# Ledger of designs, part 101: peptides against a protein of PDB entry 7AE7

Target 1, 321 residues: chain A of PDB entry 7AE7
Amino acid sequence: KVYKDLREFLEVLEQEGQLIRVKEEVNPEPDIAAAGRAAANLGKNQPAVFFEKIKGYKYSVVTNVHGSWQNHALMLGLDKNTSTKDQFYELNRRWDKFPVPPNVVKREAAPCKENVIDKDINLFEILPLYRINEQDGGFYISKASVVTADPEYPDDFNKLNVGTYRIQVKDRDRVGIQALAMHDIAVQLEKAEAENKPLPIAITIGNNPLVTFMASTPVGYNQNEYEFVGALQDGVPMDIVKSDLYDHLYVPAGSEVVLEGHIIPRVRTVEGPFGEFPGSYSGARLQCEVKIDRITHRTNPIFENLYLGIPWTEIDYLMAL

## One batch from the design tools (peptide; made by RFdiffusion4, then SolubleMPNN)

Design b2_p16_8_s1 (from b2_p16_8, 7 letters changed)
Fold by OpenDDE base, seed 4:
Structure b2_p16_8_s1 (fold): chain B 321 residues (1-321), chain A 16 residues (1-16)
Amino acid sequence: as target 1 above (321 residues)
Amino acid sequence: MEEVEKKNKELVEKAE
């Protein structure tokens, strides 16, 4: 099976008994993180956890979407009981199908374009933000697929980067982004900052699970993650749509939320600390700042966020295959 | 690619 969006995947997870639906209103803190930990403690078959109602927020949260081998098998459109070995072999077999170019869909056909916010932007109105860990220095968006391009080669689709970066919410319309020197975004930012220009960015939240997987998977600087998504879909192209602000940025057509904006050139602000692993906090660092200029979103957007718990975090599954 | 495949293989082998 191929998934167009997060919703189609969540439906399959629920059908397969790999999603817990929390229907009662929860407090953002500590209940989301606590329920995620409780779900992780249910054993080797860790389900996704869908929170329908969060106190003080309008929209839902889902966590631990990639949090098990069963969920990973289902992501590949395999039987949930497919062995890790067979998943690995199938992943490698599909990897060799690269490149599979995406389909560019019209704006009117893209679910991520259902709603637009272009003024009075407030991230807290669109995302049910919470601290993932008790000692986190703020609210994090930890499972976004971030789209950037090479500012010297903006029309080179092979240099279009889709990556996962730690994002701290800084204000209603501002986020800090951790762009390490080893990340493709850091190369692109260096080029923009050399000219004192903003780097265009689209932060996409709640995607097709293979987009999220590929955004967490290192690829070559001249390799497009969307073309790998098509490969991992066994040769079925994924659907992308042009961003609203930038002709050279393309986002997944099915994204729940798209934050369009720019990295502010030569600005660094305090980001962190964040509990990347249980009992391990990365220190506070000076990191890049993004201004959000436009939001597009699906009606009743689902905030997909990372679960961080005891060994075998969702990150471990995203990185393991 | 080879390094990613190797890393993924090692992670799968640790998960089994």
Scores: peptide ipSAE 0.000, ipTM 0.395, DockQ to the pose 0.016
Fold by OpenDDE base, seed 2:
Structure b2_p16_8_s1 (fold): chain B 321 residues (1-321), chain A 16 residues (1-16)
Amino acid sequence: as target 1 above (321 residues)
Amino acid sequence: MEEVEKKNKELVEKAE
């Protein structure tokens, strides 16, 4: 099976018993992180956790979407009981189909364009933000697929980068982004900053699970992650749409939320700490700052975020319920 | 291949 968006995947996870739906109103802290920890304690068959109602917010959160080998098998459209070995065999078989170019759809056909916010931008109105870890220095967006292009070759689709980066919310319309020197975004940012120009960026949230997977997978600088998504879909192209602000940036047509903006050249602000692993925090560092200039989103957007946590005791789960 | 396996494992381990 091929998925057009996150919603089609969540439907399959629910049908396969790999999604827990929390229907009761939860507090964003500590309940989301606590319920995620409890789901992690279910052992190797960890379900996704979908929170329908979050106090103080309008929209839903889903976490742990990729949190098990069963969810990973289903992402590939395989039987949920497919062995890890056979999943890797199938991944490798499909990888050899690269490149599979995406379909560029019209704006009117792209679900991510259903709603537009171009003034008075407030991320807290669109995303149910919470601290992932207790000691985090703020709210994080941890499963975004971030789209950037080479400023020297903006029309070279092969240099279009779709990556996953640590993103801290800084203000209602600003985020910090961790662009490490080993990431393709750092090369693109260096080129923009050499000319003291903004780097165009689209931060996409709640994607087709293979987009999130490929954005987390290192590929060559001249390889497009969307063409690998098509390969991993066994030769079925994915659907992309042009961004609203930039002619050279393309986003997944089915994204729940798209944050369009720019990295401010030569500005660095304090980002972190963040708990990247249970009990392990990366220190605070000076990182890049993104100004959000436009948001497009689906009606009733789902905020997909990463679950990170130490397994807490059953008592900690019972206190969070 | 090995990088895909490693990153997929890391993604699952981070999502666990």
Scores: peptide ipSAE 0.006, ipTM 0.427, DockQ to the pose 0.023
Fold by OpenDDE base, seed 1:
Structure b2_p16_8_s1 (fold): chain B 321 residues (1-321), chain A 16 residues (1-16)
Amino acid sequence: as target 1 above (321 residues)
Amino acid sequence: MEEVEKKNKELVEKAE
């Protein structure tokens, strides 16, 4: 099976008994993180947790989407009981299908374009933000697939990067992003900052689970993550759409939320701390700042965010591949 | 914290 978006995957997770739906209104803190921990303690099957109602917010949150081998098997469109060995075998078999170019869909065919916010931007109106860990220095967006391009070669689709980065919400329309020197985004940012230019960025939230997976998987600088998504879909192209602000940036057509903006050149602000692992916090650092200039989103957008509560976190499943 | 975890455990267990 191939998924067009997060919603199709969540439907399968629910059908397979790999999603718990919390229908009662919860507090964003501490209830989301605590319920995620409780769900992870239910056993090895580690279901996704979908929060329908969050006090003070309009929209829903889902966590732990990639948080088990069963969820990983289902992401690959396999039986949930497929052995880890067979999952890896199938992953490797599909990897050899690279490249599978994506389909560029029209704007009117892209669910991520259903709603637009281009003024008075407030991330808190769109995302049910909460502290993931008690000692976090703020609200984090931890499962975003961040789209950037080489500013020297903006039309080179092979240099389009889709990566996962630690993102802290700094204001209504500002986020901090951790761009490490080893990441493709850091190379692209260096080129933009050399000219004192903004780096165009699209921060995409709530994607096809294979997009989230590939955004967490290192690939070559001249390799496009979307072409690997098509490979992992066993040769079925994924659907992408042009961003609204930038002709050279393409986002997943099915994204729940797309934050379009720019990395402010030569600006660094305090970001962190963040609890990357239970009892381990990465210190506060000076990181890049993104101005959000436009939001597009699906009607009733689902905020997909990371679960970090127990060893073998969702990160461990995303990185173990 | 324990009361919140217990309540959320009960919420999760009721949703299963």
Scores: peptide ipSAE 0.021, ipTM 0.485, DockQ to the pose 0.030
Fold by OpenDDE base, seed 3:
Structure b2_p16_8_s1 (fold): chain B 321 residues (1-321), chain A 16 residues (1-16)
Amino acid sequence: as target 1 above (321 residues)
Amino acid sequence: MEEVEKKNKELVEKAE
């Protein structure tokens, strides 16, 4: 099975008993994080947790989407009971299909374009933001697929990067992003900052689970993550759409939320602390700052966010391949 | 913390 978006995957997770739906209104803190911990304690078959109602917010949250080997098997369109070994063999078999170029769809065919916000941007109106850990220095977006391009080669699709980065909400229209030197985004940012130019960025939230997987998987600088998504879909191209602000940036057509903006050149602001691991906080650091200039989103957007719990985190499953 | 964890465990158990 191939999924066009997060919603099709969540439907399968629910059908397979791999999604818990919390219908009662929850407090964003501490209820989301604590329910995630409770779900993690259900054993090795950790379900996703879908929170329909968040107090003070309009929209839903889903966590732990990649939080088990069963969810990982389902992501590959396999039986949920497929052995880890057989999942790896199937992944490797599909990997050899690279490259599978994506389909560029029209704007009117892209669900991520259903709604537009181009003024008075307020991230808190679109995303049910909460502290993932009690001691976090703010609200984090932890499962975004961040799209950037090489500013010297903006039309080279092979240099289009789709990566996962730690993102702290800084203001209504501002986020901090952790662009480490080992990340492809850091190479692209260095080129932009050398010329004192903004780096165009699209922060995409709530994607096809294989997009989220590939955004967390290191690939070559001249390899496009979308072409690997098509390979992992057993040769079925994924659907992408042009960003609204930038002709050279393409986003997943099915994204729940797309934050379009730019990294402000040569600006660094305090980011963190963040609880990357249970009982371990990264200190506050100076990180890049993104201004959000436009939002597109699906009607009733689902905020997919990372679950950080014991014993296995989603990152352990995302990085297990 | 323990009361909140208990409540959220009960929420998860009710949703299963």
Scores: peptide ipSAE 0.012, ipTM 0.435, DockQ to the pose 0.029

Design b2_p16_8_s2 (from b2_p16_8, 9 letters changed)
Fold by OpenDDE base, seed 1:
Structure b2_p16_8_s2 (fold): chain B 321 residues (1-321), chain A 16 residues (1-16)
Amino acid sequence: as target 1 above (321 residues)
Amino acid sequence: MEEVEKENKERVAAAE
């Protein structure tokens, strides 16, 4: 089984009993995080949690999409009871199929292009933002697949990077991003900042689960994560579409929300703290700032966000493979 | 709609 988008995966999770749907209106805080913790307490078979209605917001949230070995098996299109060993075997077998180039679809065929916001941008109108942890210094977007390119080689598709980074909401149209020196985005940003130029960026939210997985998996600087997604789809290409602002950036065609903008050159603002692990907060740091210049989104976009719970976090599953 | 706009305004102010 191959998934075009998050929605097709959530449908399978629900059919397989790996998704809890919360239909009553919840408060963003503390109810989303509390319900996530309650779902984690169900043991090894932790379901995704889908919140249909959130007070003060228009749209839905889903958490813990990758939060179990059953969900990982289903992501690979395997039986949910596939052993961890067999999942690893199949993952490795498919990895050797790299590269599988993506299909570039027309704008009109891309669900992420159904709606456009190009003025008066307010992230809180599109994303039901909440504090993931009680002591977080703000609202975080924690499962975004962030698309950047090498500004020196914008036409080199092999240098297109799709990564997962810690993103704090800073204003209606601004986010802080943690670009560590070991990340490919940091290399690309250094090149842009050397010339005092903005780095083009697309922050994509609510993707095909293999896109989210690959964005969390380190690959070589000259390897494209989308070509690995096709490999992990057992040789079925994924669908990508050109960004609206940048000819050289391609986003998943099925993304729920795409935040297009730029990293402001040579600007650093306070970001954090964030509770990356239970009882452990990464300190506040000076980090890069992104200006959001355009949003595209699906009708009724689903905000996929990370669940952090004890003893196994969703990060532990995303990084364990 | 007005309530959502109010709540979002309060959330923006809490993020700054």
Scores: peptide ipSAE 0.010, ipTM 0.350, DockQ to the pose 0.191
Fold by OpenDDE base, seed 4:
Structure b2_p16_8_s2 (fold): chain B 321 residues (1-321), chain A 16 residues (1-16)
Amino acid sequence: as target 1 above (321 residues)
Amino acid sequence: MEEVEKENKERVAAAE
């Protein structure tokens, strides 16, 4: 099984008994984090948790999408009871199929283009934002696949980077991004900032689960994560679409939300603290700031966000491979 | 950040 988007994956998770729907209205805090913790306590078979109604918000949240070996098996299109060993074997077998170039689809064929916001941008109208941890310094987007290019080689598709970075909401149309020196985005940003130019960025939320997986998997600077997604789809190309603002940026065609904008050159603002692990907070640091200039989104967009409540979090499953 | 928290609190309060 190959998934075009998050929705097709959530449907399979639900069919396989790996998704819980919370149909009652919840408070963003503390109920989302509390329900995530409760679901994680159900044992080794941790389901995704889908919150249909959130007080003060129009749209839904899903968390713990990658939060179990069963969900990971299903992501690979395997039986949910596939052993961890066989999952690793299959991952390695498929990895050797790299590169599998993506299909570029037309704008009209991309679900992420169903709706456009190009004025009066307010992230709180699109994303049901909440504190993931009680002591977080703000609202985080923790499971986005962030698309950037090399500003020296913008047309080199092999240098197109799709990464996962910690993103703090700073304002209605601004986010802080943690771009560490070890990240490919930091190399690209350094080049842009040397010339005092903005770095074009697309922050994509609610993707095909293999896009989210590859965005969290370190690859070479000259390797495109989308070509690995095609490999992990056993040689089936994924669908991408050109961004609205930038000819050289491509986003997953099925993304729930795409935040298009730019990293503001040579600006640093306080980001954090964030509870990366239970009882462990990263210190507040000066980090980059992104201006959001355009949003495209699916009708009734689902905000996929990370669950961090206990050991063996989604990060542990995303990084354990 | 304080403005962002305020906006969220205002949205939650408006839904009460």
Scores: peptide ipSAE 0.008, ipTM 0.349, DockQ to the pose 0.144
Fold by OpenDDE base, seed 3:
Structure b2_p16_8_s2 (fold): chain B 321 residues (1-321), chain A 16 residues (1-16)
Amino acid sequence: as target 1 above (321 residues)
Amino acid sequence: MEEVEKENKERVAAAE
């Protein structure tokens, strides 16, 4: 089984008994995090949790999408009871199919282009933002696949980077992003900042689960994550579409929300704290700032966000294979 | 480099 988008994956998770649907209205805090912890306590078969109604918001949240070995097997289109060993063997077998180039689809064929916001941008109208942990210094977007390119080689598709970074919401149209020196985005940003130029960026939310997996998986600087997604789809290309603002940036065609903008050159603002681990908060740090200039989104967009809980976080499953 | 740029241009042209 191959998934075009998050919605097709959530449908399979629900059919397989790996998704809990919460239909009653919840408070963003503490109910989302509390329900995630309750789901984690169900043992090894941790389901995704889908919140249909969130008080004060229009749209839904899903969490813990990658939060179990069953969900990971289903992501690979395997039986949910496939052993971790067999999942690893299958992942390695498919990895050898790299590169599988993506299909570039027309704008009218891309679900992420159903709606456009280019004026009066307000992230709080599109994303049901909440604190993941009670002591978090703000609202975080923790499962975004962030698209950037090499500003020296913008037309080199092999240098197009799709990565996962810690993103704090700063204002209605501003986010902080953690670009560490070990990340490919930091190399690209350094080149842009050397010339005092903005770095074009697309922050994509609610993707095909293999896009999220690959965005969390380190690859070579000259390797495109979308070409690995095609490999992990057993040779079926994924669908991408050109961003609205930039000819050189491509986003997953099925993304729930795409935040298009730029990293402001040589600006650093306070970000954090964030509870990355239970009982451990990363301190406040100076991080890069992104201006959001355009939003595209699916009708009734689903905000996919990370679950952080004990004993295994969703990150542990994303990095365990 | 030239081959990668060519492939990327072909991908862009297929989307137009």
Scores: peptide ipSAE 0.024, ipTM 0.578, DockQ to the pose 0.013
Fold by OpenDDE base, seed 2:
Structure b2_p16_8_s2 (fold): chain B 321 residues (1-321), chain A 16 residues (1-16)
Amino acid sequence: as target 1 above (321 residues)
Amino acid sequence: MEEVEKENKERVAAAE
């Protein structure tokens, strides 16, 4: 089975008994993190947790979407009881199908374009933001697929990067992003900053689960993550759409939320701390700042965020593949 | 809706 978006995957997780739906209103803190920890205590078969109602927010949250081997099997369109060994075998078999170029769809066919916000941008109106860990220095967007291009070769589709980065909310229309030197985004940012130019960026939230998986998987600088998504879909192309602000940036057509903006050149602000692992906090550092200039989103957008709390967190599964 | 908008405004103001 191939999924067009997060919603089609969540429907399958629910049908397979791999999603818990919380229908009662919850407090963003501590209830989201507490319910995630409770779900993790169910053992090796950890479900996704979907929160329909968040106090003080309009929209829903989902966590732990990739948080089990059963969810990974279903992501690959396999039986949920497929062994880890057989999942790896199938993943490797499909990897050899690279490249599978994506379909570019029209704006009118892309669900991520259903709504537009271009004035009075406020991230807190669109995303039910909460602290993932009690000692976090702020609210984090921890499961976004971030799209950037090479400023020297903006039309080279092979250099279009889709990566996962630590993103702290700084203001209504500003986020901090951790671009480490080992990340492809750091190469692209260095080129932009050498000329004192903004780096165009699209931060995409709530994607096809294979997009989120590939954004968390290191690939070569001249390899497009969307072409691997098509390979992992057993040769079925994924659907992408042109961003609204930039002709050279393409986003998943099914994204729940797209934050379009730019990295401000040569600006660094304090970011962190963040609890990347239980009992370990990365220190505060000076990191890049993104200005959000436009939002597009699906009607009733789902905020997908990473579950962190105990050993065998969702990140451990994303990094183990 | 009005109560949700008020609580969101308070959270935005606490994050600023």
Scores: peptide ipSAE 0.008, ipTM 0.337, DockQ to the pose 0.147; fails the geometry check

